Peptides against a protein of PDB entry 3KDP. Designs and how they scored, part 199

Target 1, 230 residues: chain A of PDB entry 3KDP
Amino acid sequence: PFLIFIIANIPLPLGTVTILCIDLGTDMVPAISLAYEQAESDIMKRQPRNPKTDKLVNEQLISMAYGQIGMIQALGGFFTYFVILAENGFLPIHLLGLRVNWDDRWINDVEDSYGQQWTYEQRKIVEFTCHTPFFVTIVVVQWADLVICKTRRNSVFQQGMKNKILIFGLFEETALAAFLSYCPGMGVALRMYPLKPTWWFCAFPYSLLIFVYDEVRKLIIRRRPGGWVE

## One batch from the design tools (peptide; made by RFdiffusion4, then SolubleMPNN)

Design b2_p26_8_s2 (from b2_p26_8, 20 letters changed)
Fold by OpenDDE base, seed 5:
Structure b2_p26_8_s2 (fold): chain B 230 residues (1-230), chain A 26 residues (1-26)
Amino acid sequence: as target 1 above (230 residues)
Amino acid sequence: SEVLAEREARALEVVERALEAIRAYL
């Protein structure tokens, strides 16, 4: 997110507070849930192969899969960001190079894509309005990520939702997202303005995409044991 | 609404000063 902010010179899509909430609030419980995850039935039943070569291949492939999932998460967040700004009159093409004028408090006549002028205060309100939906989008996408992380090879439908810590993690992330989005004073304290409930659903296609992607990946692994997708 | 706007303006000023301080430190 920050790299795209710098390269494209767009208004800041994700605030520091939202980043901290993701790193400390949403990623911690998932990491703990994975540590306490029940041993995957296929991992435990698999005969030990060459422990040195198989470990390296597994770590690389897991890293690539999580990297791809992370890219889909980022795309989901940016999609939400661009939709919000477009609804407020700023089309994605118009945002390119706008950051310098956007962040200048002395410029109160920044034009949107429709020729409407925006004051510094109005621009900052719409910028901060993007932070909460971006965060919520990440949380909703992480629901799918957490569910798929339970297994390397087995389908979620085969493994089921047996990890109580994972379920607690999903609840905690959702509760944190709701707290930050709707608690009075969060806009002033954390620059996280209240979110319309409809924005929770904006991320669902991306959660579904991640879920489908991982199920297809796992299906390929099951059909081609020892393949490069494993 | 005015009290909220004033609080938001003050909070914005504090955050901007903090960001400026961070930018000056970096």
Scores: peptide ipSAE 0.000, ipTM 0.220, DockQ to the pose 0.020
Fold by OpenDDE base, seed 3:
Structure b2_p26_8_s2 (fold): chain B 230 residues (1-230), chain A 26 residues (1-26)
Amino acid sequence: as target 1 above (230 residues)
Amino acid sequence: SEVLAEREARALEVVERALEAIRAYL
């Protein structure tokens, strides 16, 4: 999200504090939980044919899968960001290159896509209004990511949710998201303004997409053992 | 409201400085 902000010169979609909350608050406990997940019964019974090549291929495939999931997460966040800005008069096309004028405190007449002038303060309120929903979108998408990452081949329905630490991680990230979204003073302290509860549901299609994607991937792996998708 | 606005302004300044530092590092 932050890289796209720099490259596309759009208004900041996700604040630095919210990024830190994701990296240190929401991702850390779930990531640790995956280290304690019981090894999938089919993985542990196979000795690697070639430990050097098979490890490298597996690491590349895992990295690619996480990269793809991360891209879906980012797309979900950006979708929410663009919807909020569009509802406030800024169409996505108009946001390209707008950062320079957007962040300038001395420009108080930045026009939206409809010719409405926005003061610096008004622009920053709209920007910060995007931060919380973006963060919440990431958390909701992470629910799906964490659940699917516990297994490589087995469906979530086959393996079940046995890791108590994973369940705790899901609860913790959700509680943190709720706290940052609704606790009084977070708008001032962290620039995370409260959002309507309905915005939590805007991320659900992306979570579902990740679940479907992973289940299809795992189905392919089960049908073609030893394929490149593994 | 004024105290809130001042706190908001200070928080903004800290975030902006942090962003500038990150931008300078990148």
Scores: peptide ipSAE 0.000, ipTM 0.233, DockQ to the pose 0.020; fails the geometry check
Fold by OpenDDE base, seed 4:
Structure b2_p26_8_s2 (fold): chain B 230 residues (1-230), chain A 26 residues (1-26)
Amino acid sequence: as target 1 above (230 residues)
Amino acid sequence: SEVLAEREARALEVVERALEAIRAYL
């Protein structure tokens, strides 16, 4: 998110504090949940046919899968960001290069895509209105990631939701997102303005995409044992 | 409402300074 903010010179989609909350809050409990996850019975039973090549392939595939999931998460966040700004009159194409004028407190006549002028204060309200939905989008997409990471080969439907720590992680992330979104003073303290409940659903297509992606990946692995996707 | 607006303005200033510091670092 921050990299695209710099490269595209768009208004800041996600605040530094929200990034810290993701890194310290939403990622820790999931990481712990994965560490305590009982290895999938198939992973434990499958002797590596070639310990050197199979380990390298597995590490590469895990890295690729996490990289791809991370890209989908980022796309989900940016989608939510662009939707909110578009609803407020700023089309995505108009945001390119706008950061300089957007962040200038002395410019009070920044025009949107429809010719409406926005004061600095109004722009900052809209910017901070984007921070919370972006964060929430990441959390909702992370739900899918966590559920998917539970299994390497088996479908989520086969393994079920037996990991209590994983479930706890999902609730913790959700509770943190709700706290940051709706607790009084968070708009002032963290620049996270209250989120309309409807914006929680903006991430669901991306969560579904991650689920579909992983189920397809796992299906390919199951159908082509020893293939390049395994 | 005025006290809230003033607190929001002060918070904005702090965030702006933090962003400027980050921009200066990056």
Scores: peptide ipSAE 0.000, ipTM 0.233, DockQ to the pose 0.020; fails the geometry check
Fold by OpenDDE base, seed 2:
Structure b2_p26_8_s2 (fold): chain B 230 residues (1-230), chain A 26 residues (1-26)
Amino acid sequence: as target 1 above (230 residues)
Amino acid sequence: SEVLAEREARALEVVERALEAIRAYL
């Protein structure tokens, strides 16, 4: 998100504090839950025929999967960001290069895509209004990620949601997201303004996309064992 | 509402300055 902010010179989609809350807060419990599930799965895995090659392949697969899922998560967040800004009059194309004027407190006449002028304070309210939905989008997409990462090869439909730690992680992330979104003072402290409940649903298409992507990936792995997708 | 908006604006300015300082340090 920060790299896109710099490269595209768009208004900041996600605050640094919010990024830290994702990286250190929301990602930690899920990562722990996944570590427990991987340990349980690895105990159930047949002894690798060749520990060195099979471990390397698995590490590459995990790295690629996390990288791809992370990109889909970021895309989901940016989609939500662009939707909110578009609803407030700023079309995505108009946001390109706008950062310099957007962040300048002395410019109080920044025009939106429809010619409406926005004060610095109004712009910052809209920017901070994007932070919470972006964060929530990441959390909702992480639900899908956690559920799909539960199984490396098996469908979620085959193993079910039996891991209590995973379920706890999902509830904890949701509770944290709700706390950060609706607790008084979070708008000032974290630049996370209150979120309308409707914005929680903006992430659902991306969660579904991740589910479909992972199920297709797993299906390909099952049909073509030893393929490059592994 | 205006007094609240002014207080929020001042609080935001303080937070922005702090974040800019952190960004400049990093």
Scores: peptide ipSAE 0.000, ipTM 0.242, DockQ to the pose 0.020

Design b2_p26_8_s3 (from b2_p26_8, 22 letters changed)
Fold by OpenDDE base, seed 2:
Structure b2_p26_8_s3 (fold): chain B 230 residues (1-230), chain A 26 residues (1-26)
Amino acid sequence: as target 1 above (230 residues)
Amino acid sequence: SKVLEEVEKRALEVIKKAEEALKAYL
């Protein structure tokens, strides 16, 4: 999110404190749960033929998996961000380069894609309105990603939801998302305004798409072991 | 609120410096 913010010069999609809550509060427990499950699955399925090469491959594979998950989560968050801003009159193309004028307190006539002028206060309200849905979208996408990443080669339907730590992590993330979204004072403390229940479902099509994509990917890997899709 | 505003101000300053550094590199 931060890199895209700098490169695209768009309004800040997620506050720094909220990013820290994602990195430290939301991602940590799921990451631990995935690390445990991968360690168990790798220990059970592969006799270490070469401990040095297999450890290096596993570390690279874990790093790539976390990097890919993070990118997919960011894409989901940005999708929700762009949807909310588009509904408020700011099309994605119009947001490019708008950051300088957006954050200027002295400019009270920033035009949207339809020529409507927005005061600084109005712009900040819509910006902060994006923070909570962005966060919730990441959590909802994480549900899918965690369920998907549970098995590298096996279908979720084959391995099932046996990892109690993963289930606990999903509930913790959901509880944290609900707390940050609806607890009084979070709008001031974290600039996370209360979320309409409808926005919880905004990420569901994206999560479903990722789920279908990964199941298809796993199916292809199972049918063509050693292919470039790995 | 003041602490958050200060954190945001510092974050924006860091971003601005990073942008300036990137522009100077390019």
Scores: peptide ipSAE 0.000, ipTM 0.213, DockQ to the pose 0.016
Fold by OpenDDE base, seed 3:
Structure b2_p26_8_s3 (fold): chain B 230 residues (1-230), chain A 26 residues (1-26)
Amino acid sequence: as target 1 above (230 residues)
Amino acid sequence: SKVLEEVEKRALEVIKKAEEALKAYL
């Protein structure tokens, strides 16, 4: 999300503090949960034949998986961001290069795509209105990520949700999202304005997409053991 | 602002390092 903000020079879609909350608050517990599950799965089946090569392969697979998931999360967040701004009169094309004028406190007549003038304060309200839905979108997509990462080869339906740490991680990130979205004062403290409950559902298609993608991937792995997708 | 961008970049780098360290530890 931050890379697109820099490259496109669009208004900031997600605040720095919110990014920190995502990375430290929502990704930490999931990462711990996955490490415990991997430790359990690795203990049960195979002594690593070559610790150096197996570690390198695992690190590459993990990095690619997180990279792909991170891209899908970013796409989901940006979709929500563009929808909210479009609903407020700023079409995606109009946002390109607008950051300089958007962030200027002395410019109080920035025009939207329909010729409506926006004061600095009004623009910042709209910007901060995007932060919470972006965060929530990431959390909802992370639900799917956590669920799919439980198994390397088996469907989630086959292995089930036995890991208590994973369930705790899902609860923690959801509780954090709810707290940041609805607690009074978060608009001032973290620049996260309250979210309409309906916006929680905007991320579900992306979560479903990730889930379907991973199930298809796992199905391919099961049908073709030792393939490049493994 | 450029300062905020740099702070954000540094924060992301720290987080990435923390994640990598956590992945390495776990």
Scores: peptide ipSAE 0.000, ipTM 0.234, DockQ to the pose 0.021
Fold by OpenDDE base, seed 4:
Structure b2_p26_8_s3 (fold): chain B 230 residues (1-230), chain A 26 residues (1-26)
Amino acid sequence: as target 1 above (230 residues)
Amino acid sequence: SKVLEEVEKRALEVIKKAEEALKAYL
């Protein structure tokens, strides 16, 4: 998110404090939950045919999968950000290069895509209105990530939701997102203004995309054992 | 500052991995 902010010179989609909340609050418990996940029965039973190559391939595949999931998460967050700004009159193309004027306190007549002038205060309200939905989008997409990371080969439908720590992680992330979104004072303290409940659903297509992606990946692995996707 | 640097480093690593993954797919 921050890199796109720099490269595209768009208004800041996610605050630094919110990024810290993602890293410390939403990633830590899930990571712990995955560490305590019972090894998939097939992972334990399959002796690596070639320990050196199979380990390297597996590490590359895991890294690739996490990289792809991370990209989908980022895209989901940015989608939510652009939708909110578009609903407030700022089309995505108009946001390109707008950062300089957006962050300038002395410019109180920044025009949106429809010619409406926005004061610095109004712009910052809209910016901070985007922070919470972006964060919530990441959390909702992380739900899918956590569920799919439970298994390497088996479908989520086959493995089930037996890990209590994973379930706890999902609730913790959701509770943190709700707290940051709706607790009084978060707009001032964290630059996260209250989120309309409807925006929680904006991330669901991306969560579904991650699920579909992972299920397709696992299906390919199951159908082509020893393929380049394994 | 160290936590922020670590977060930035991890974020950059994730982005780099994502870019590498995208390059590998492309």
Scores: peptide ipSAE 0.000, ipTM 0.243, DockQ to the pose 0.021
Fold by OpenDDE base, seed 5:
Structure b2_p26_8_s3 (fold): chain B 230 residues (1-230), chain A 26 residues (1-26)
Amino acid sequence: as target 1 above (230 residues)
Amino acid sequence: SKVLEEVEKRALEVIKKAEEALKAYL
């Protein structure tokens, strides 16, 4: 997100607080939950592998798969960001190169895509209005990510939802998202303004996309054991 | 670096598609 902010020179889509909340709230608990995940049935049934060659290959393939999931997550966040700005009169193409004027507190006549002028205060409200939905989008997408990460090969339907720590992680990140979105004073304290409840659903297509992607990936792995998709 | 470049490319494509879609609904 921060790299796209710099390269495209667009208004900041994700604040520092939201980044920290992702790192601590949505990434840390999942990582811990995976350590307590029940043994995957296919791992337990696997024949011993060559520890020198197969370990490195597996780590690289896992990294690539999770890298693709991370790209889908980022796209989901940016989609939410651009939808919010478009609803406020800023079409995506108009945002390109706008950051310099957007962040200048002395420019109070920044025009949107429809010729409406925006004061610095108004622009910052819209910017901060994007932070919370972006975070919530990541949380909703992380629901699917958490569920799929518990297995490498088996379908979620085969493995089931047995890890209580994983379920706790889903609850914790959702509770954090709700707290940051709706607790009074978060707009002033954390620059995270309240979120319309409808924005929770904006991420669902991306969550579903990740789920489908992983199920298809796992299906390919089951049909072609030892393939490059594993 | 390659991942970042691909993310950027895909993001821009999604942005363009989203803009076209949003223009139809807004």
Scores: peptide ipSAE 0.000, ipTM 0.224, DockQ to the pose 0.021

Design b2_p26_8_s4 (from b2_p26_8, 22 letters changed)
Fold by OpenDDE base, seed 3:
Structure b2_p26_8_s4 (fold): chain B 230 residues (1-230), chain A 26 residues (1-26)
Amino acid sequence: as target 1 above (230 residues)
Amino acid sequence: SELLEKYKKRAEEVIKKALEALKAYL
């Protein structure tokens, strides 16, 4: 997300504090949960295989999986961002290169795609209106990520939701998202304005996409053990 | 143990980046 902000010179889609809340709140607890579950599953399944080669392959596979999921999360967040800005008169094409004028406090006549002039304050309200939905989108997509990362080969339906730490992680990230989105004063403190409940549903197609993608991947691994997808 | 250490290291890096970004915001 931040790379696209720099490359495209668009208005900031997600505040630095919100990025921190994602990294600390939504990634750390899930990562710990997955580390515990992998340790438990590896203890139960490891015949003594060569620990050096298997670790390297597993680390690369995990890194690639998290990288791909991170890209889908970013796409979901940007989709939400562009929809909100378009609803406020800023089409995606018009946002390209607009950052310099957008962030200038002395320019109070920035035109949208329809010729409406926006003051600096109005632009910042719209920018901050994007932060909360972008964050919530990442959290909702993260639900799917946490659920799918629980298993390497088995379907989520086969292994079930028995990991209490995973359930706690899902609850914690959701509670954090709700707190940051709806707690009074977060608009001033974190530049996260209250989110309309309908925007929570904008992320669900992406969560479903990740879930379907991973189930298909796992199905391929089960049908072709030892393939390049493993 | 190595996986736990890797996750711990990654968590520490994320926390460090988070603290740096928070300091930059404040």
Scores: peptide ipSAE 0.011, ipTM 0.249, DockQ to the pose 0.043
Fold by OpenDDE base, seed 5:
Structure b2_p26_8_s4 (fold): chain B 230 residues (1-230), chain A 26 residues (1-26)
Amino acid sequence: as target 1 above (230 residues)
Amino acid sequence: SELLEKYKKRAEEVIKKALEALKAYL
């Protein structure tokens, strides 16, 4: 997200506080839950054909899968960001290169895509309005990520949601997202303005995409054991 | 509120430094 902010010179889509909430709140409990999750029976029963090479390959493949999931999460966040800005009059094309004028406190006549002028304060309200839904989008996409991370080979439908710690993590991150989105004073304290409930649904297509992607990946692994897709 | 503001300022400073470092590296 931050690299796109720099390269595209768009208004900041994700605030520092939001990043900290992701790192400390939403990612910690899920990571712990995965550490306590019983290794998939198939992983434990497979003797490594070659312990030195197979471990390295598995680590690379896992890192690639998480990298791809992270990219889908980022795309979901940016989609939500662009939709909110578009609803406020700023089309994605107009945002390119706008950052310099957007962040200038002395410029109070920044025009949107429809010729409406925006004060610095108004622009910052819109920017901060994007922080919460970006965060919520990440949380909703993480639901799918956490569910798919339970299994490396088996479908989620086969293993089920038996890990109570993971379920707790899902509720925790959702509760945190709801708290940050709707608790009075979060707009002033954290620069996270209240989110319309409809924005929670903007992330669902990306959550579904991650789920489908992982199920397809697992299906390929099951059909071609030892392939490059593991 | 003061503690939150202090953490915000610190976080902004860390991000600013990280950005400057990234800009220097790019």
Scores: peptide ipSAE 0.000, ipTM 0.217, DockQ to the pose 0.021
Fold by OpenDDE base, seed 2:
Structure b2_p26_8_s4 (fold): chain B 230 residues (1-230), chain A 26 residues (1-26)
Amino acid sequence: as target 1 above (230 residues)
Amino acid sequence: SELLEKYKKRAEEVIKKALEALKAYL
């Protein structure tokens, strides 16, 4: 997100505190839940692993999966950001290079894509209105990521939702998202304004995309064990 | 154990970055 912010010179989609909440709050419990589930799955694997080949495959699988899923999560967040800004009159193409004027407190006549002038205060309200939905989009997409990462090769439909730690992580992440989105004072403290319930649904297509992507990936791995997708 | 160590190391790095960011914000 920060790299795209610098390269595209768009208004900041995520505040520093929101990024910290993602990195510490939303990623830590899921990571712990996945570590426990992988440890349990590895203990249950009866076949003698070749430590050299299976370690390399696992590290490549983890790095590719996290890299690809992280990109889809970022795309989901940016989609929600661009939708909110477009609904407020700022089309994505108009946001390119707008950062300098957007962040200047002395410019109170920044025009949107339709010629409406926006004061600095109004622009910052719209910017901070984007922070919460972007964060919530990441959380909702992480639901799918947690569910898909539960298994390396098996479909979620085959193993089911038996991991209580994963379920707890999903509830904790959702509760954190709800707290940050709706608790009084979060707009001032974290620059996260209250979220309309409708914006939670903007993330669902991306959650579904991740789910479908991982099920297809797992299906390919099951059909071609030892293929380049592993 | 290595995955747990990798997650622990990542968690420690994230906590360290968060603490540094919090220190820079305070």
Scores: peptide ipSAE 0.008, ipTM 0.253, DockQ to the pose 0.041
Fold by OpenDDE base, seed 4:
Structure b2_p26_8_s4 (fold): chain B 230 residues (1-230), chain A 26 residues (1-26)
Amino acid sequence: as target 1 above (230 residues)
Amino acid sequence: SELLEKYKKRAEEVIKKALEALKAYL
């Protein structure tokens, strides 16, 4: 998110404190939950065909899959960001290069895509209105990520939700998102303004996309045991 | 309700720790 902020010179989609909350609040407990996940019976029973090559390939494939999921998460966040700004009169194309004027407190006549002038205070309200939904989008997408990480080969429907720590992680990150979104003073303290409940649903297509992606991947693995996707 | 309160409390603790860490870093 911050790289796109710099490269595209757009208004900041996600605040520093929010990033910290992602790293410490939403990623840590899930990471711990994965460490306590019971190994899939298939993983434990299947001997590697070649311990040297298969381990390396498997590590690369895991890294690629998680990298792709991370990109989908970021895209989901940016989608939410652009939707909110568009609803407030700033189309995505208009945001390119706007940051310099956006962040200048002495410029109080920044025009939106429709010619409406925005004061510095109004712009900051809109910016901070984006922080919470972006964060929540990441959390909602992480629900899918956490669930799919339970297995390598089996469908989520086959493995079920057995890891209590994973379930705890899902509730913790959701509770954190709710706390940041609705606790009084978060708009001032963390630059995370209250979230309209409708924005929680903005991320659902991306969560679904991750589920579909992972289920398709796992289906390919099941149909072609020892293929390059495994 | 008790479960919700438990998770809410945990969330508050995580936020508090994050803020303390941030303050220590600044």
Scores: peptide ipSAE 0.008, ipTM 0.239, DockQ to the pose 0.064

